Peptides against a protein of PDB entry 7BDX. Designs and how they scored, part 207

Target 1, 212 residues: chain A of PDB entry 7BDX
Amino acid sequence: EMGAAACTLLWGVSSSEEVVKAILGGDKALKFFSITGQTMESFVKSLDGDVQELDSDESQFVFALAGIVTNVAAIACGREFLVNSSRVLLDTILQLLGDLKPGQCTKLKVLMLMSLYNVSINLKGLKYISESPGFIPLLWWLLSDPDAEVCLHVLRLVQSVVLEPEVFSKSASEFRSSLPLQRILAMSKSRNPRLQTAAQELLEDLRTLEHN

## One batch from the design tools (peptide; made by RFdiffusion4, then SolubleMPNN)

Design b2_p21_6_s2 (from b2_p21_6, 11 letters changed)
Fold by OpenDDE base, seed 5:
Structure b2_p21_6_s2 (fold): chain B 212 residues (1-212), chain C 212 residues (1-212), chain A 21 residues (1-21)
Amino acid sequence: as target 1 above (212 residues)
Amino acid sequence: as target 1 above (212 residues)
Amino acid sequence: VKEEAREEASKAYGQALAREE
């Protein structure tokens, strides 16, 4: 309970750039983000099957941790910190996204995907995550999720890769050969307007790359 | 570990007035400070004798909680919040200061006394804590501590009471009859310059009140 | 330009909202 309450408050205040700078300017940031990855991994390993108690203190605690990572990654200095000093946390997030089944821990997946998208705003961050082993298969694994928000944030991350020629060129062959085009086309017809738009925009970007 | 790390970060950032306002502006502040009191009480109840593992995760966690309360009380809106909405926490701090023996949990005592001093900056806060049952005996119990920082913060709180006529007049008889004058005089000769000065100033204030 | 636009978008849409318990 108390840990969850403290993390939730820290999550809320981390929406401020000045608070992110204050977190990172201290000598505690490295330790905090190291333990964050371990805590998230421990939580995912404790899950029995596909059922999560979404309103548990443990769930709220881990959501707050993932939210803090997302808010740190939303800021330029936070991206630089994560990519330079907390690469193990990024590796952990990628690993956990692979370990979670479609439909499992939807809220956590969304927060982790939001953090990875924020990291991908920085070219160094985008390079780091896209060069991770199994990154492209991971995107398709995540895109099989029944949840529209999971799929939305996967599509945003895919678009972040596709729109960076230096990154996309390195993986273009694997990307084109494995692209779940029918799944993305199905999303472009979704009743969810955000998912529909993201899928349509990605399909337009992909068409542009095929003609170039 | 993770809870202690999160609380330590929250403590660090709570040194900002804007962060205190952000904490209090949310719907989570009431719950957080309610659980804070319970957590501090549980920690003190778990102590076996006078020995504390000062570097334990639990100690660090509770220090951070006490630090957060202190930083909230340092701000005008934080004092208003505590005195209006978190009176049970103030009662808990007073109780725990009574439960702890001289020499026991020195660091926690200092932080709790700093929070009470900050609350006492507000006349409503000073009235509330000074009207608490056993407040004057509690001051003398705390002033028997061998630690100079504990004694310093007790003297500051005593001075806060003495310098407010509306508050001091209500308890002046009990205060005068129980005043550990020899202890305060001994502190005025302390090798600790901060304790020495605080004791000298309090003795001057007391002399002024005897002549009025 | 793309990075700046993404950075502005992240500030608006990439921040996680604090959740209630």
Scores: peptide ipSAE 0.039, ipTM 0.816, DockQ to the pose 0.035
Fold by OpenDDE base, seed 4:
Structure b2_p21_6_s2 (fold): chain B 212 residues (1-212), chain C 212 residues (1-212), chain A 21 residues (1-21)
Amino acid sequence: as target 1 above (212 residues)
Amino acid sequence: as target 1 above (212 residues)
Amino acid sequence: VKEEAREEASKAYGQALAREE
């Protein structure tokens, strides 16, 4: 309970750039983000057994941790920190997104995908995550999720890759051969307007790349 | 470990007024400070049995919590919040300061005394803590501590009472009858310059009140 | 230009605001 409450407050205040700078300016940031990855991993590994009530203190704690990572990654210095000093955390997030089944831990998936999207704003971050083993298959695995918000954040992350020629050129062959085009087309007809727009924009970006 | 790390980061960033305002601006502040008191109480109650290593994650967690309370109380809106909405936390801090033996949990005592001093900057806060049952005996109990920093913060809190005529007038009889004058005089001769100065200033303030 | 547009999009979508749940 107390850890979850403290972490939730830290998440709330980490929406400020100045707070992110303060978090990173201390010698404690490295340890914090190392333990963050371990804690998130332990939580996901615990899900195969007991029905952890989705609203548990532990779930809220892990959501707050993922929220902190997302808010740190929203800031330029935070992206630099994650990509330079906490790569293991990024690897952990990618692994956990692969370990979670469709419909499992939707809120956590959204937060983790938001963090990866924020990391992808930095070209160094985008290179790092897109060069991760199994990244393209992972995107398609995540795009099979029944949750519209998970799918939305997957499409945004895919768009980050597609809009960067230096990154897309490295994966273009695998991307084109494995693209779940029918799934993305179905999303472009979604009743969810955000998902619909993101799918339409991605399809337009992909069409532009086929003509160039 | 993770809770202590998160709480320590929250403590670090709570040194900013803007962060304190952000902590208090959410609906989560009440719950956080309620659990804070309970966590601190549970920690102090655990000390009678096992030699909790002073450098444990649990100790660091409780120090960070006390540090957060201190930083919140350093800000006007934080004092208002504590005195209006978290009185139970103030009562808990007063109780814990009474339960701790001389030389026990020195760092925690200092942080708790700093928080009470910060609360005492607000006249409403000073009235609340000084009207607490056993407040004057508690000050003298704490002044028996062998630690110079504990004694320094006790003297500062005593000075906050002495410098406020509206508060001092209510307790003046008990204060004069129980004042450990010889102990304060001994502190005015301390080799610790901060303790020496605080004891001298308090003795001067007390002399001024005897002449008025 | 892309980084600024991504930062603006990140500010709009990427701040994991603590939803009051």
Scores: peptide ipSAE 0.032, ipTM 0.816, DockQ to the pose 0.034
Fold by OpenDDE base, seed 2:
Structure b2_p21_6_s2 (fold): chain B 212 residues (1-212), chain C 212 residues (1-212), chain A 21 residues (1-21)
Amino acid sequence: as target 1 above (212 residues)
Amino acid sequence: as target 1 above (212 residues)
Amino acid sequence: VKEEAREEASKAYGQALAREE
């Protein structure tokens, strides 16, 4: 209980750039983010099948951790820290996104995808994530999720890859050959306006790349 | 481990006034400070006699909690919050200071005394603390501590009472009759310059009150 | 231009807010 409460407060205040700088300027940041990955992994491994207690202190604790990572990645110095000093945490997030089944831990997936998207704002971060083993198959696995918010954040991450020629060129053949075009087209007709717009924009970006 | 790490980071960032405002501006502050008191109490009750593992994750967690309370009390809005919305936490701190033996949990005592001193900057806080049952005996109990830092922070809290006529007048008879004058005089001759100065200043303040 | 577009998109969706309990 107390740990979850403290972590939730830390998540809330980490929305400030100055707080992110204070977290990273300390000598404890490295250890904190190392343990963060381990804690998130332990939580996912403790899940009994598809059962998740969303309102548990443990779930709240892990959500707060994922939220902190997202807020750190929202800041330029935070992205540099994650990409330079906490690559194992990024690897853990990618692993956990692969380990979770469609519909399992939806809210955690959203937070983790938001963190990866923020990391992808940095070209070095985008390169690191996109060059991770199984990254392209992972995106398609995540796009099979029934949740519109999960799919939305996957589409945003896919867009981040597509919009960077230096990154896209390295995986363009794999990307084009495995692209779930029918799924993205279906999302462009979604009743969820955010998902609809994101799918439409991605389809436009992909068409622009085919004409070049 | 993770809880202690998160709480320690929260302690570090709570040195900022803006972070204190962010903590208190949220809907979670009330619950957090309620659980804080319970956690600190549980820790003190779990101590096997005088044995404390200072380097334990549990000790670090409780130190961070006491540090957060101190930093919140350092800010005017934080004092108002503690005195208006978290009086039970103040009661718990007073209780724990009474439950701990001389020389036991010295660092925790210092942090708790610093928090109470910061609360005493607010006249409403000073009134609340000083009107707490057994407050005067508690001050003398704490002044019997062999630790110079504990004694220093007790003297500062005593000075806060003595310098406020509206508060001092309510307990002046009890205060004068039970004042450990010989102990304070001994502290005024301490080799610790901070303790020496604090004891001298308090003796001067007391002499000024006797001549009025 | 693309980094700016990512930053703008990040401003809209990048920060995680604490959940109301």
Scores: peptide ipSAE 0.028, ipTM 0.808, DockQ to the pose 0.033
Fold by OpenDDE base, seed 1:
Structure b2_p21_6_s2 (fold): chain B 212 residues (1-212), chain C 212 residues (1-212), chain A 21 residues (1-21)
Amino acid sequence: as target 1 above (212 residues)
Amino acid sequence: as target 1 above (212 residues)
Amino acid sequence: VKEEAREEASKAYGQALAREE
């Protein structure tokens, strides 16, 4: 309980750029983000056993941790820190997104995808994430999720890759050969306006790339 | 480990007024400070059994919690919040200061005393603390501590009471009858310059009150 | 320049700030 409450407060205040700078300016940041990855991994590994209630203190704790990572990644110096000093955490997030089943831990998936999207704003971060083994298969696996918000954040991450020619060119063949076009077309007809727009924009971007 | 790391980061960033405002502006503050009191109380009650190492994750966690309370109390809106909405926490801090033996948990005592001193800057807070049952005996109990920093912060709290006529007048008889004058005189000869100065100033303030 | 363009794009799509739930 107390740990979850503390992490939740830290998550809330981490929406401030000055708070992110304060977190990173201390000598505690490296240790904190190392333990964060381990804690998230331990939580996800425990899910295959007990129906951990979504509203458990443990779930809230892990959501808060993922939220902190997302908010740190929302800031330029935070992205630089993660990409330079916390690569193990990025690898852990990618791994956990693969380990979670469709519909499992939707809120956590959204936060993790938001963190990866934020990291992808940094070109070095985008390169690092997109060069991760199995990254393209992972994107398509995540697009199989029934949750519209998960799919939205996957499409945003895909768009970040597609819009960067230096990154896209390295995986263009694999990307084109495995693209779930029918799934993306279905999303472009979604009643969720955010998902609909994201899918339409991505389809336009992809059409532009086929003609170039 | 993770809880202690999160609380330590939250403690560090709570040195900012804007962070304190953000903590208090959320709907989570009341719950957090309620659980804080319970956690601190549980820790102190556990000390009578095992020699909890001062460097334990549990000790660090409780120090961080006490540090957060201190930093919240350093801000005007934080004092107002504590005095109006977290009185149980103030009562808990007073109780725990009484339950701890001389030389026991020195760092925690210092943080708790700093929090009470900060609360005493608010006249309503000073009134509340000074009207607590056994407050004057508690001050003299705490002055028996061998630690110079504990004694310093006790003297500062005593000075806050003495310098407020409206508060001092209510307990002046008990205060004068129980005053450990010889102990304060000994502190005025301390090699610790901060303790020496605080004891000298308090003795001057007390002499002024005897002649008025 | 590329980083600025990506930052502008991120602003257009909104920075993924997760507020306390």
Scores: peptide ipSAE 0.067, ipTM 0.822, DockQ to the pose 0.028

Design b2_p21_6_s3 (from b2_p21_6, 9 letters changed)
Fold by OpenDDE base, seed 4:
Order: structure tokens, then C-alpha cells, then sequence
Structure b2_p21_6_s3 (fold): chain B 212 residues (1-212), chain C 212 residues (1-212), chain A 21 residues (1-21)
């Protein structure tokens, strides 16, 4: 309980850029983010057994941890820190996103996807995550989620890859051959306006790449 | 481990006034500080048994919690919050300071005493803590500590009482009758310059009160 | 502009979730 409360407060205050800088400026950041990855991994591994009530203190704790990572990745120095000093955490997030089934831990998926998206704003971060083994299959796995918010953040991450020629060229063949076009087209007709717009923009970006 | 790491980071960032305001502006502050008191109490109660290694994650966690309280109490709105909305935490800190023996949990004592001192900057806070049952005996109990830093913060808290006529008048008889004058005089000769100065200043303040 | 909008959206979402928790 206390850990979850503390992490929740830390998450809330980490929305400030100055707080992110303070977190990273300390000599405790490396250890914190290392243990964060381990804690998130332990939580996801525990889900295969008993239905951990999503409202558990453990769930809230992990949500707060993922939220902190997201807020850190929202800041330029935070992205630099994660990509340079906490790559294991990025690998963990990618792994956990693969281990979670469609519809499972939706809120956690959203936070983890937001963190990856934020990391993808940095070219170094985008290169790192896109070169992860199974990254392209992972995108499609995640895009099969029934949750519109999960799918939205997947589409945004896909767009970050598509809009970077240096990154896209490395995976273009795999990307084109495995692209769930019908799924993306269906999302472009979604009643969710954010999902609809993201899918439409991605389809336009993909069309532009085919004509170049 | 993760809880201790999160609390340690939260403690570090809580040194900022803006972070304190953010902590208090959330609807989670009440619950957080309530559980903080309970967690600190549980830790202190566990000390009577097995020598909890002071370097334990639990110790670090409790130190961070006490540090957060101290930093919150350093800010005007934080003092107002603690005195108005988290009185149970103040009562807990006073109780725990009484339950700890001289030389026991020195670092925790210092943090708790610092929090009480910070609260004592506010007249409402000073009134509240000084009207606590056994407050005067507690001051003398704490002043018997062999640690100069513990004693320093006790002397500072005593000075806050002495410098407020409205507060001092209520306990002046008990204060005068139980004052460990020889102990304070010994501290005024301490090799620790901060302790020496604090003891000397308090002795001067006490002399001034006797002449008025 | 897109980076700033992304940063703001991410921070706002984190803050919103922290409040909802």
C-alpha cells in the first residue's frame, strides 16, 4: 500500500520537467529504473496465474511506475537517459508488451506504449526500439488489441517508424509484407475520432512512401 | 526495494516547494500521510525484536518517508496541511520519538525532529505539538540522546517554544521545574559548533524570560 | 511542434492517471 501511494505521488509530480531533471540528476536514477523494469516484469509474470485484481495495490504500483517512465520519456533529457542508461528497461517494456494478450492489462499497455512512443521522438530511441528483435511482429500483435487507446498508441508508434526514412528502410520489406492493412483501414473508420485520425494519417503516410 | 527507491526519489524531489504543492494539491495526500504514520509506527514497533539492520530497505523507506514529511513541513502550505489534515501523523511522530531510546534510530529521530521543528514555525503547529500530552518530558527524554544532531534539533524545538509567549506561558511552570539545565550547559560547551551555538542561544533566551 | 504536442499530451495523460488513481 505505502509503496503504491509513494509511486503514485512520484508519478504525479514527474509530470513536471523540473522533477524529471531532479530524478535523473540524482545518483539513484539508474537503480530506480533498473528495479522498475524488474518490478513490472514480476507483475506481468504473476498474471498468468491468479486474476490479480486490476485494482490491487500491486497493479496501482506498476501503473505508477509505467507512468513515471512515460513522463521521463516525454522530456528530451529523459529520452537520452533511457536510451543511453536504461536500455534494459526499454527491452523489458517491449518484452512485456509481447507477453500481454489482447485486452489484457489495457491501462498498463497504454502507459508502456506511451513511453515507447515518447522514446521514439528521439532518433536514437526510435532506432533502438525499432531494431529490437520481433519489433514489427510486436506492433501487429499489439494492433490486434480490441482497446482503441492501445491501438491508437500502436498507430502513433508505427507512424514514428514510417516517418523516419533511415529507420523505415531497414524494415521496409518486413513491414510491407506483414502490414495488417485491413485492420488499419477498419481503424480509419472507427467511431473513436483520435483512432480514426491516427489511422487515416498513417494510411496517407504509407501511400506517400509507396509513391516515392 | 522498489518502494524504498520510489520513496527516496520522492523525498529528493520534495525538496522543491512546487513539488510539495503538487503533492498536497492531489487528492492522494491525505491517504499518503496517513499510511506514512502507520508505516513509521510499524517500523519502530519492529525494532524491539530482531535488530533490523539499519541499512535495510525498510529503514531506507522509513527514512525517505520521514524526509518527505520534513520537506512538506518546511513549506507554509505544507505546515498548514499537516496541522489541519494530518494531525494523526504529528501525534505518531511525537509517540515514536518517545518510544525510541537514546542512541536508537538516530537518523530517523533527526528527520522526525526536523519535521516537528518545521511544524513549530507555524504558531498553530507549535500550539498543537506543545499541547501534546507528555511533550515537555519528551523534550528532556530526547535531550538525553548522545547524538549531537538529535540534541541540536531538540534544542531548536525548545527554542521555538520559549520564543512564543502564548505557548511558553501554558507550560512555563512544568518547563522551569523539569529543565535539564546542567545538560544544556554542557551542550553550550560542546565541540560541535552548531550544538554549542544552539545551547548558548537557548540559555540566553531562558535568561531573558527570567528577567521579564 | 509535434514533439511539444507529444510531450504535453504525455504529461497531461500521466497527470490525469495520477489523479484518477
Amino acid sequence: as target 1 above (212 residues)
Amino acid sequence: as target 1 above (212 residues)
Amino acid sequence: VKEEAREEASRAYGEALAKAA
Scores: peptide ipSAE 0.021, ipTM 0.805, DockQ to the pose 0.041; fails the geometry check
Fold by OpenDDE base, seed 1:
Structure b2_p21_6_s3 (fold): chain B 212 residues (1-212), chain C 212 residues (1-212), chain A 21 residues (1-21)
Amino acid sequence: as target 1 above (212 residues)
Amino acid sequence: as target 1 above (212 residues)
Amino acid sequence: VKEEAREEASRAYGEALAKAA
């Protein structure tokens, strides 16, 4: 309980750039983000047996951890830190997104996807995650999720890849051959306006790339 | 482990006024400080049996909690919050300082004493703690500690009481009758220069009050 | 330049500040 409360407060204050700089400027950042990955992994591995109540202290704790990573990645120096010094955490996030089934831990998936999107703002970060083994199949696995918010954040990450020629060129063949176009077309007709817009924009970007 | 790491980071960033404002501006502050008191109390109650290693994750966690309280109390809005909305936490700190034996949990005592001193900067806070049952006996109990840093922070708190006429007048009779003058005189000859100075200043303040 | 452009694009798409619940 107390750990979850402290972590939740830390998540809240990490919305400030100055707080992120303070976290990263200390000697404890490396240890913290290392343990963060381990804790999230332990939580996801425990889900196969325990229908953990979404509102449990454990769930709240892991949400706060994922939120902190997201907020750190929202800032330039935070992205640099994650990509240079906490690659294992990024690998863990990618792995956990693959381990979770469609509809499982929706809120956690959203936070992890937001963190990856924020990392993708840095070209080095985008290269790192896009060069991860099974990255493209992972995107399509995640896009099969019934949750509109999960799908939205997947589409945003896909767009971040598509809009970077240096990254997209390396994966273009695999991307084109495996693209769930019918699913994206269906999302462009979603009643969720954010999902609809994201899907339409991505379809336009993809059409532009086919004509070049 | 993870909870202690998160709490330690929160302690570090709470040195900023903006972070304290962010903590207090949220809807989670009341719950956090309530659980903080309970956690510290649980820790102190567990000490009678387990020689908890000073460097344990549990000890580090409790130190970070006490540090957060101290940093919140260092800021005007934080003092107001503690005195108005978290009086139970102040009561808990006073109780725990009484429950700990001389030489026991020295670092925790120092942090708790620092928090009380910071609260004492607010006249309402000083009134609240000084009107607590057994406050004056508690000061002398704490002043019997063999640790110079504990004694220093006790003397600073005593000075905060002595320098406020509105507060001191209420306790002047009990204070004068129970004052461990010989102990304070011994501290004025301490090899610790901070303790020596604090004891000398307090002795001068007390002499000024006897002549009035 | 590319990183600045991506940062501007990220601002346009909203930096995913996980609003503390």
Scores: peptide ipSAE 0.023, ipTM 0.808, DockQ to the pose 0.028
Fold by OpenDDE base, seed 5:
Structure b2_p21_6_s3 (fold): chain B 212 residues (1-212), chain C 212 residues (1-212), chain A 21 residues (1-21)
Amino acid sequence: as target 1 above (212 residues)
Amino acid sequence: as target 1 above (212 residues)
Amino acid sequence: VKEEAREEASRAYGEALAKAA
């Protein structure tokens, strides 16, 4: 209980840039993010395949950890830190996103996807995550999720890849050959306006790339 | 492990006034400080009477919690919050300081004493803690500690009481009758300059009060 | 502009979720 409470407070205050700088400026940052990855992995491995997001202190704790990572990645120096010094955490997030089934741990997935998206704002971060083994198949796996928020954040991450020529050119063949176009088209007709817009924008971006 | 790491980071960033305000401005502050007290109490109760401060994650966690409380109490709004909304935590700290033997959990004692001292900066806080049952005997019990830092922080807290006429007048009789004068005199000859100075200043304050 | 908006949204989301806990 106390761990979850402390972590939740840390998450809340990590919304401040100065707090993120303070976290990173300390000698404990490396250890914290290393253990964060391990804790998240341990939690996901403890979940039964059929279990939804548990309303538990453990779930809240891991949720808060993912929130902290997201908030750190939301700042330029935080992105630089993650890409340079905590790549194992990024690898862990990618792995966990693959390990979780569609509809499983939706809130956690959303935060992990948000963190990856924030990392992708930095070209180094985008290169790193997009060059990860199985990254493209992972995106399509995640896009099969029934949750609109998961799909929204996947589409945003896909858009980050598509909008970066240096990254997209390297994987364009695999991307185009495996693109779940029908799924994205279906999302462009979603009643969820955020998902609808994201899908439409991505479709427009893809069309523009095909004509160039 | 992760709980200790998160709590340690929260402690580090809580050195900022803005972070303390953010902690207190959230809807989670009450719960956090309530659970903090419970966690500290549970830890102390789990210690065997002969066990020194454990080099463990649990010890580090509780140490960090006490540090957070100290940092919150270091700010005016934090003191107001603790005195108005988290009195149970103050009661817990007083109880734990009584439960711990001289030489036991020295670092924790120091932080708890620092938190009480910070609370004592506020007249409401000073009144509250000094009116606690057994407060004066507790001060003398703590002053029997072999650790110079513990004794230093006890003397500082005693000085806060002595320097406040509204508080001191109420307990002056009990205070004077039970004052471990020989112990304080011995501390005024300490090779530790901080302890020496604190003891000398307190002796001067006491002399001034006797002549008035 | 897109970067700043993304950063703010992510921070706000974290804050909102921290409040909901």
Scores: peptide ipSAE 0.029, ipTM 0.816, DockQ to the pose 0.041; fails the geometry check
Fold by OpenDDE base, seed 3:
Structure b2_p21_6_s3 (fold): chain B 212 residues (1-212), chain C 212 residues (1-212), chain A 21 residues (1-21)
Amino acid sequence: as target 1 above (212 residues)
Amino acid sequence: as target 1 above (212 residues)
Amino acid sequence: VKEEAREEASRAYGEALAKAA
């Protein structure tokens, strides 16, 4: 209980750039983010057995950890730290996103996808994520999720790849061959306005790339 | 492990006034500090049994909690919050300081005493603490500690009481009747310069009060 | 320049920061 409460407070205050700088300026950041990945991994592995109630202290703890990573990645120095010094954590997030089934741990998926999107703001981060083995299949696996928020954040990450020619060119063949176009088209007609817009924008970006 | 790490980071960043404001500006502060007191109490109660190693994750967790309380109390709005909305936590700190034996959990005692001193900067806080049942006997119990840092922070808290006439006048009779003068005189000759100075200053303040 | 543009886009959506639950 107390651990989850403390971690939730840390998540809340990590919305500040100065707090992110303070977290990273200490000698504890490396250890913290190393253990963060391990903790998130342990939680996801535990889901295959006992139905951990979504509102459990453990779930809230992991949500807060994912939120902290997201908020750190929202800041330039935080992205630099993650990409330079916490690559194992990024690998863990990618792995966990692959291990989770569609509809499983929706909120955690959203937070992890938000963190990856934030990391993708840095070109080095985008390169690192997109060069991860199985990245493109992972995107399509995630896009099969029934949750509109999960799909939205997948589309945003896909867009981040598509809008960077240096990254997209390396993946273009695999990307085009596996593109779930009908799924994206269906999302462009979604009743969720955010999902609808993101899907439409991505379709426009993809059309622009076909003409070049 | 992860809980202690998160709480330690929260302690570190709580050195900032803006972080304290962020902690207190949320709807989670009341719950957090309520659970904080309970967690600290549970830890101290557990010491009577198993020798929890000083470097245990649990010990580090409780140190971080006490550190957070200290840092919150270092800020005006934090003192106001503690005195107005977390009196139970202050009562818990006072109780735990009484439950611990001389030489037991020195670092925790120092942090708790620092938090009480910070609260005493607010006149309302000083009144609340000093009007706590058994407060004066508690001060002398704590002053029997073999640790110079514990004794230093006790002397600082005693000085905070002595320098406030409205507070001191209410306790003056009990204070004078139980004053461990020989112990304070011995501290004024300590090889620890901070303890020496604090004891000398307190003796000077006490002499000034006898002449008025 | 591209990183700044992406950061601005991320901020414009208000989605860069995870809201504490």
Scores: peptide ipSAE 0.025, ipTM 0.812, DockQ to the pose 0.030; fails the geometry check

